# Peptides against a protein of PDB entry 6FRK, part 9

Target 1, 411 residues: chain A of PDB entry 6FRK
Amino acid sequence: NEEVLNAMLKEVCTALLEADVNIKLVKQLRENVKSAIDLEEMASGLNKRKMIQHAVFKELVKLVDPGVKAWTPTKGKQNVIMFVGLQGSGKTTTCSKLAYYYQRKGWKTCLICADTFRAGAFDQLKQNATKARIPFYGSYTEMDPVIIASEGVEKFKNENFEIIIVDTSGRHKQEDSLFEEMLQVANAIQPDNIVYVMDASIGQACEAQAKAFKDKVDVASVIVTKLDGHAKGGGALSAVAATKSPIIFIGTGEHIDDFEPFKTQPFISKLLGMGDIEGLIDKVNELKLDDNEALIEKLKHGQFTLRDMYEQFQNIMKMGPFSQILGMIPGFGTDFMSKGNEQESMARLKKLMTIMDSMNDQELDSTDGAKVFSKQPGRIQRVARGSGVSTRDVQELLTQYTKFAQMVKKM

## One batch from the design tools (peptide; made by RFdiffusion4, then SolubleMPNN)

Design b1_p8_6_s3 (from b1_p8_6, 3 letters changed)
Fold by OpenDDE base, seed 3:
Structure b1_p8_6_s3 (fold): chain B 411 residues (1-411), chain A 8 residues (1-8)
Amino acid sequence: as target 1 above (411 residues)
Amino acid sequence: DILKFLSE
């Protein structure tokens, strides 16, 4: 039993390391999982794999919880939010996304460009702010970020703005000059929240980067960017561990709407390749698709058919950017996106829809579609011939459907 | 470090 446990934990630890989880955190997680597993419950014939998965999930949830409440803006007050993080982390784009998020929630929001180091920083912020109809401040002539930040914050406080977002210089590397500039800006504007923006795609470098920022500035919140189909997100655990600060939002793509409040359970589910049904439901709700209410009601009742999956695929093809939505579907995220570009992912989705087009209404509308096919294997051969695919391709579709339907039943 | 951890 201990050998089997150690073998299964080794596979999980390998998968977490491949997901860019820091080796020290993986070691600690292994010990915590071993201590949390009751060997007597494992002897009682419970599904050992399910117990280990549940223990791993619980320990990962603890790793993304810093034990501190996230800062939230106060309505009717002037809330100053300072952004910090390396150049290329998506910091400037994330400032615009956060401003747009609060504006859509009815907050009087503005943007300040205090990045004097990067040529065209103010033009980029101005372009994004103008497109979103967000008021902005910056200078083409002032080179001191402290002056720009102070003047901009004072201006927008006097105009009774509720959310005042300050974008700072990021530089290409961790340099003492960057941290000195950040401290001078923070001391001048006295921000209510300091947000560290981290790129999830930097993998094992996340710990060292996040620690360097926390050691120099009082980071109170984290935003993780580039959580698209290529970023496994394991670096986010390192950021929380190093900063001792909550993740408040995630950036999922390049569009201004590719931004969502951080949810622990969906994030860990996605990290483990289980998919994100809650994030899919939230994203479907934001898109206000015509059949959205009927789908959400079915999902809440734990009912999911092959037809419901087909309708979801039709909705996904309408939604764009396709990569993010596929990554939220259980069993599709890792296998669909790892092997190709967005066009290949769309071609795979169309192939699955073509397989379902060869199914009959009894197969499509069954609440246990996999059982219908398992009882009558001749159905698999019929569907395979009708869609021009192998019997293996139909079995893979049914396996994916079963994983999704089992997750919906647990909601 | 990684190889040692994976061998334990």
Scores: peptide ipSAE 0.000, ipTM 0.381, DockQ to the pose 0.010
Fold by OpenDDE base, seed 4:
Structure b1_p8_6_s3 (fold): chain B 411 residues (1-411), chain A 8 residues (1-8)
Amino acid sequence: as target 1 above (411 residues)
Amino acid sequence: DILKFLSE
């Protein structure tokens, strides 16, 4: 039993390292999981894999919890939020995303460009802010970021802005001059929150980078960017560990709407490749879709049919902003939306539903729908003809169903 | 990848 546990933990540790989780955190996780698993309970016929998965999940949830409450802006007050981070971290884009997020929630938001180092920084911020209809401040002539930040903060305080976001200079490397500038800006404007923006794609460098910022400025919040790319998000754990600060938001693309509040459970589920079933359930419940309880119960029992997938597609189509919902479904990553507009994505879902409309109840209600089709290949040809699609399109649907059903069974 | 299927 201990050898089996050690083998499974080795696989989990390898997968976490491949997900850019820091080696020290992976070692700590391994020991914590070993200490949390009762070998006697594992002997009692419980699904050893599920127990280990649950223990790993629980310990990962602890690793993203810094043990401190996230700062939140106070409504009707002036909240100054200073952004810090390296060039290319997505800092400037994230400032605009955060401003837009609060603006859409009915906060009076503004942006200040205190980046005097990068040529065209103010033009870029102005372009983004103008597109989003966010008030902005900056200078083409003032070279001191302290002056720009101070004047901008004072201006927007006097105009009763509630969210005042200050973007600072980013460098390609950690330089003492950058940190001194950040400290001078922070001292001048006295921000209510300092947000460190980190690129998730930097992998094992996340710890050292996050620590370097925390050692120089009082980082109180973290935003992780580029979680739509090849980055599996393991660097986020390193950022929390190094900064002792909560992740407050994540960036999930290049668009101003590709920004969401950080949720621990969904993030860890995604990191483990489990998908965000809980977040899907929450969104589904928020939308008051009537038939969701039965689907949730089936998913909890590891049952997933082609009909359940069809119902899920119907629910997705009812939910509206299709990009955010698809990203929560196991296997429906961001690439579905990246290659097409929302209408094209909806058309693709409708095509899949049309294929399933040509299936019979035996095919739709089978807990192993793919096996029903594999045992009788003539079913694929029937469904293809009935829906006006290729046999390849039906096979691709069944391949996706199989992947999803396997994920649900692993939960 | 469900995305790959939906992208094709």
Scores: peptide ipSAE 0.000, ipTM 0.341, DockQ to the pose 0.073
Fold by OpenDDE base, seed 1:
Structure b1_p8_6_s3 (fold): chain B 411 residues (1-411), chain A 8 residues (1-8)
Amino acid sequence: as target 1 above (411 residues)
Amino acid sequence: DILKFLSE
């Protein structure tokens, strides 16, 4: 039993390292999982794998929790939010996304460009703000970010703005001059929240970068960017560990709408390749598809058939940024997206649908489709022949279905 | 890899 546990933990640890989780956190998780698993309870016939999965999930949830309540803006008050981070972290784009998020919720929002270091920073912010119809402030001539930030904050306070976002200068690396500038700006405007913006794509560098910022600036919140379908979420754990600050939002793409409040459970589920069914349901609801209500009602009842999966694939093919939606489906997150472009992902989805087109109504409409096939292996061979695929391809589809159906039953 | 571990 201990050998099996150690083997399974080794696989989990390897996979977490491949997901850019810091080696120290992976070691800590391994020890915590070992201490949380009662080997005697595992002997009592409980599914050892489910227990390990649950223990891993629980310990990952703890690693994302800094034990500090996230700052939230107060309605009817002036909330000054200062953004800090390296150049290329997505800071400026994230300022616009956050402003737009609050604007859509009926907050009076504005943007200040206090980035005097980067040529065209103000033009970029102005372009994003104008597209989103967000009021903005900045200068083409003032070179002191403290003056710009102070004047902009004062202006928007006098105009009774509720959300005042200040974008600051970045640098290509951690530099004393950057931190000095950030401290001067922070002291001048006295922000209610300092948001560190981190690029998840930098992988193992996330810890060192996040620590360098926290050691110099009173970071109170983290936003993780570039969490698209290819981004490894492990850097987010490193950011929380280093900053001791909560992740408040995530950026999931380049569009202004590719921004969501951080949810621990969906994030850890996605990191583990379990998918984000909640996010998928939310996204399906946003699309106002005619059959959405019937599908949501089935999902709420924990019922999920191969036909329901087929209908979901049809809906996904009708959806825009196909990559992001596939990343929300259990079993499609990491391995499906890591191989190929959007066209290859569509071709894979079409292949799965073609396999299901060779299934009969009894197989498609069964509440336990995988069990129907497991009881009669001849069905797998029939479907494989009918769709022109291998028996392995059919088994992989059934494995994906089983993962999805198990998650739906837990909802 | 995590997916394999969760699938097996």
Scores: peptide ipSAE 0.007, ipTM 0.499, DockQ to the pose 0.026; fails the geometry check
Fold by OpenDDE base, seed 5:
Structure b1_p8_6_s3 (fold): chain B 411 residues (1-411), chain A 8 residues (1-8)
Amino acid sequence: as target 1 above (411 residues)
Amino acid sequence: DILKFLSE
């Protein structure tokens, strides 16, 4: 039993490292999971794998919870939000996304460009802000970011703005002068919230970078960017651990709308390759699809058929942006989305639907469709011939369905 | 692969 546990934990640890989770956090999680698992319960014939998965999930949920309540802006007050982060982290884009998010929620929002280090920073911010119809401030001539930030904050305070977002220059750990400048800006404007923006793709470097920012300024919030890419987001755990600050939002693409409030359960599910079922349900609910209630009710009862998957695919095909929704489906890993444009993802979905169009009602309406096919392999060959695909393509579809149906049964 | 680990 202990050998089986250790083998399974080794696989989990490997998978978490492949998800860019920091090696120290993986070691700590391994010990916490070992301590949380009752070996006697594992001996009693309970699904050892489910117990380990549940223990891992619980410990990951704890790792993304710093035990600190996220800062929230106060309506009718002036809220100064300073952004800090590495160059190339998506910080400037994220400032615009956050400003647009609050503007859509009916907040009087503005942007300040206090990045004097990067040539064209103000033009980029101005372009993004203008497209989103967000008021902005910056200078083409002033080189002191403290002056720009102070003047911009004062201007927008006097104009009764509720959300005042200050973008700063991108920093590197070896750029002590730029870190000192960041502290001077923070001291001058006295922000209500300091947001650290982290690129999910930097992996094992997340801890050291997040710590370097927290050691210089009072980081109170984290935003994780580029979660639409190859990054599984494991570096986010390192940022939370180092900053002791909650993740408040995630960036899921390049568009200004590719920005959402952070949810712990969906994020951990996605990190574990379980998909974002809650985010999918929420997105399906937001779209007010006619069959949405029936689907949600089936999902709540752990019922999921190949027909239900087909109907979801039809719904997804009616939804844009397609890439965000597919990335929420269990078994449509980041690799399904990252390797192709929206058209390739759509073509893959259409291929899966064409395979299902060759299935019969008994296969489509079975609560265990994969078992129907496994019991009668001739069904796979029939469906493959009917849809013009390989038997392997049908098996891959059934594997994806099985992964999703197992997730739904665990909800 | 975490998915493989979770699916088994």
Scores: peptide ipSAE 0.006, ipTM 0.494, DockQ to the pose 0.023; fails the geometry check

Design b1_p8_6_s4 (from b1_p8_6, 5 letters changed)
Fold by OpenDDE base, seed 3:
Structure b1_p8_6_s4 (fold): chain B 411 residues (1-411), chain A 8 residues (1-8)
Amino acid sequence: as target 1 above (411 residues)
Amino acid sequence: DLLKFLSS
């Protein structure tokens, strides 16, 4: 009945608000989901919960799609990309990440530091650019960002650079002077794309900040940063709604390679706590680990065993910045990262691997590993004793495996 | 929790 639907929608709305989704967007989503649900189909014995989940997922996908095609650079042309955003948004780090991304793809890429307001901005850019072997321009003596940006763009145009990234100032306290400076820089260099960089951790403030930038400068793209932290990413929906511009990339950590192209489906899946299996596959492919092809082929066939999960944990342990990859695994993301530092997350994976080391080949290689244990509860007790853990710890592992295997079967 | 709502 309508009361059951309203109760379920109230739970979804509460969870979206807890994920930093703007209250106006949550209200609109609730009404859109109500209008999209056929109550007659709900009466026919369809899984009401699955129907609501699918309706919520579809409406979230629409909220992330501004209906505008993302700008892409043209090969063999000079593409000027201007970055705008608040100080502390990760703007300068994101400039370096984007430059490195295009450089790795064989683009002739450079960086310009037009942040004259922050002491050490140019030193930070220079340090990041030098580590990545990216050409850079800036000044220690010129105080006008328009002059620095214009000279740097002209220099790199004359040197036939294909990707010219301009980092600007991110002043906090003088919004009017910041916006005027951004307009003067934009008018001088005539960028092909203006990228707004937003920190996902600012929560409910994302709408107001994104709107303030869009009302003053012609923002055409959004990059969301700090999605490795406590931010559930709901602020990204507010940024798209306010800017009417696509998210083109996400920043997932502090490393120069903690940067990926935005994918709508994986992002919404992660926001809903469903994990990011596609992002995990892409990250596994990027690392060129020896066993990657065999694993990807199994995942494409909807096959996932406890052994495959063990091999994934071994690969994750080799990958370094561990928090991000765990956040991509369904059921490991929120609870695994929120309770501890990277060392605690590693200790938890090692504990799970130790539990699996006490399993036999029949248990590890079963395509329905959880059912093997449910049919013979004595196996749980054996594994618990063998690994020195509680039967509850083994049941939690099997629950996580089941969640992951169910998602792999839906791919 | 949204996870509990989506996992069941």
Scores: peptide ipSAE 0.005, ipTM 0.423, DockQ to the pose 0.023
Fold by OpenDDE base, seed 5:
Structure b1_p8_6_s4 (fold): chain B 411 residues (1-411), chain A 8 residues (1-8)
Amino acid sequence: as target 1 above (411 residues)
Amino acid sequence: DLLKFLSS
C-alpha cells in the first residue's frame, strides 16, 4: 500500500513539476498529502486514485489561498492601485484590462503611465485606453516616474475618479535601480493596493521574481497573465507563497475582455488537467439555454454521451470567444487552443461536429460511446465515410470524448 | 502528463 501510494505520489509530483509548480512546494505538498491520506481507508477498496486526487486538490487549494482577504475598492472613494512586474509580464495590458473591468461595472476609472524606461510605453497605454474609452495620464518629456505618478494621482483625485491605476516600469532583469524607483513611486502616491503581475509561462522563476518584488514593495494582490497559452499556471502557487497575497484576477487572452476574477476551484481543476467545469457551468448558465439544467445534472451524475458533447460544442459555437470556452473543456485546453487562432479552433469544432453528425442515436446516446466503437470497428469506418474524414480523425474524436467522459465520471 | 496521471 505504501509503495503504491509512493508511486502515485511520484506521478503527481512529476505532473505538478510539468505544470511549473515550484520543486519546494511540490515536496511540501507530497508530505502534506502523505499525512492527509489514511492508509487504512486506502486499504478498504476505495479508489486509491480518487483519494490521492482529492488530497492533492485540497492541498493545492490551500496553497492558492494565503488566508488573507483580497483587497476590494471602496465605492465613492479614490482607490489608487499600483501595478508592479517585469517587462513582458503583461503588466501594461493588465492595467487596461482591470480599468476596463471596473469601468464596465460602473466605476469611474483612469490609467496613469509612470513607465519612463520603455520607449513608447505611454503611446501603448494611450492606444489601449483610447480604444476602451478610459481616461489616461502620462508624459512624453518627464523622465521621473515619481513626478508623473504624483501629478496623475493628484489630477484624478481632484476629478473624483474612483479607480486610479498606475502602471510602472518593468525591466528584463532584477535591477536594484528599478526596485528603488518602484519604492519611491509607492512612497509618493501611497497606493491602497499594490498588484504584482506575473506571466504564467516563466515556470520555476516565479518564486524568486515574486519574492524580489515583495521584499521591496508591499505587494497585496497578484494577477496571473497568459493562462490561454501553454502555461498551466503552476507558477501562480509560487507567487502566492512568496507574496503571501491572493490572486485577484487572471488574464486569459490578448483581448481587453480576456480578463476574469480569480476562482480557486476552476484554476486548480485546470492546473490538474481536469478542466474548468465550474467556469464552463457558469458560462453555460449565463447563456440561459433551455437544456442547460439537464446537461448540468447529467455532468453532476458523471453521465456524458457523445450527444452531450455535441450539444456542448453547439453551445460553445453560440458563446463567442471560443478560446476561453475550449480551454475550460477537459482535454481541449492544451492541444486544441495552443496551435491556432480562434478561427482554426472553430474549424476544428465544426469538423468534430460533422463527424458526430454521421453517428447514429445508439452511438450518440451511449454512456460509453468509445466502447461502442471499440466493440464494432465497422462503425468507425461507416462514420469516417459518412463525414468524409479518415478513420484516424474519428479515433481522435473518440479519444477526446473518452478523456472528457473520464473526467466527468470523476466529478 | 497530469491528464494521463489523473486518467490512469
Scores: peptide ipSAE 0.000, ipTM 0.406, DockQ to the pose 0.022; fails the geometry check
Fold by OpenDDE base, seed 2:
Structure b1_p8_6_s4 (fold): chain B 411 residues (1-411), chain A 8 residues (1-8)
Amino acid sequence: as target 1 above (411 residues)
Amino acid sequence: DLLKFLSS
């Protein structure tokens, strides 16, 4: 039993390392999982694999929870939010995304450019802010970020802004001068929240970077960027561990709308390649497609059919850029998207729909579609012949459906 | 691959 546990934990540890989870956190998780698994319950013939999977999931959820409640802005008050982070972390873009997020929620939001180090920082902020119709402040002539931040915060407080976002200078390296500047700005403006912006794509460097910021400034929140890239998000665990601060938002692309509130369960599910069903539901709800209410109601009741999956694929096809949405579907994770351009992803989706077009209503509307096929293997051969695909392609579709349906039943 | 580990 211990050998089987150790073998399974080795596979989990390898997969977490491949997801950019810090080696120290992976070791700690392995020890915590070993301590959380009752070896006596494993001896009783319970599905050892499910127990280990559940224990791993539970310990990953704990690693993302710093045990500190996230700061939230107060309506009708001036809330000053200071951004800190390295150059290239996506900090400036994230300031605009957060401002736009609050503006869309009916908050009086503004942006301040206190980045005096980077040439064109203010022009970039101004361009982003103007495109989003967000009020902004900055200077082309003032070189002291403390003066710009103080003047901008005072201006927008006097104009009764509710969300005042301050973008600071980012350096390429951890430099003492950068941290001193950040402290001077923080002391001058007295922010209600300090947000550290971290690039998820830096992998194992996430811990050291996040720690360096937390050791110098009172980071209270984390935003993780570039989660649409090759980064599987394991660096987010390192950021939480180092900062002891909650992740409040994630950046999932280059568009101003590619920004969402952080949810622990969906994030861990995605990290484990289980998909993000909640994020898919939220995204489907945002589209206000008339046919979505019936689907959402079925999902809330833990019901998911092959027809419901087909309808989701049709909706995804209407939405345009598939990469993010497909990455939210269980079994359509990194392996489905990593091998192809948008056209190949769309062609794969169309192939899956063509397979489902060869299914009958009994197969499509069954709450256990995979069991219908498993009980009568001749159905797989019929569907394969009808759609011009291999029996393997039909089995792969049914495997993806089963993964999705199992997750919906756990919601 | 964690997906293969969790799905098997």
Scores: peptide ipSAE 0.000, ipTM 0.405, DockQ to the pose 0.024
Fold by OpenDDE base, seed 4:
Structure b1_p8_6_s4 (fold): chain B 411 residues (1-411), chain A 8 residues (1-8)
Amino acid sequence: as target 1 above (411 residues)
Amino acid sequence: DLLKFLSS
């Protein structure tokens, strides 16, 4: 039993390292999981794999919890939010996304460009802010970021703005001059929150980078960007560990809407490749698609049929940027997206729907569609022939359905 | 691959 546990933990540790989780955190998780697993309960015929998966999930949830409550803006007050991070972290884009998020929630929001180092920084911020109809401040002539930040904050305080976001300069490397500038800006504007923006794609470098910022500036929140790409999100754990600060939002693409509040459970589920049904439901609700209430209610009751999956695919087809939504569906993760553009992902969804169009009502409306096909393998061959696909393609669809249905039953 | 680990 201990050998089996150690073998399974080795696979988990390897997978977490491949997900850019820091080696120290992986070691700690391994020991915590070992200590949390009762070997006697594992002997009693419980699914050893499910027990280990649950223990791993629970310990990952603890690793993203810094034990500190996230700062939240106060309605009717002036909340100054300073952004810090390296150049290329997505900091400037994230400022606009956060401003737009609060604006859509009915907050009086504005943006300040205190990046005097990067040529065209103010033009970029102005373009983004204008497109989103967000008030902005900056200078083409002032070179001191402290002056720009101070004047901008004072202006927007006097105009009774509730959310005042200050974008600072980034550098390609951690330079002492950058940290001194950030400290001077922070001292001048006295922000209510300092947000560190990090790129998830830098992998094992996340810890050292996050620590360097935290050691110089009172980082209180983290935003992780580029979680739509090849970044598996393991760097987020390193950021929390190094900054001792909560992740408040995640960036999931380049569009202004590719931004969501951080949720621990969905994030860990996605990191583990389990999908994010809750995030999918939230995204579906935000899009106000007419047929969503009935589907959401079925999902809450742990009911999920092949027809419900078909309806979900139709909804996904209506939602636009397929990459993000597909990444929320269990089994449609990296392999579905890694080999194709959005059009190829759409073509694959259409192929799956075409397979389902060859299913009968008994197959589509069964609460255990995969079991219907497993009991009568001739159904797979019928559906494969009817849809012009291989029996393997039908089996892959049923495997994806089974993963989704099992997740829904656990909700 | 975590997906392979969870799927296996």
Scores: peptide ipSAE 0.000, ipTM 0.417, DockQ to the pose 0.024; fails the geometry check

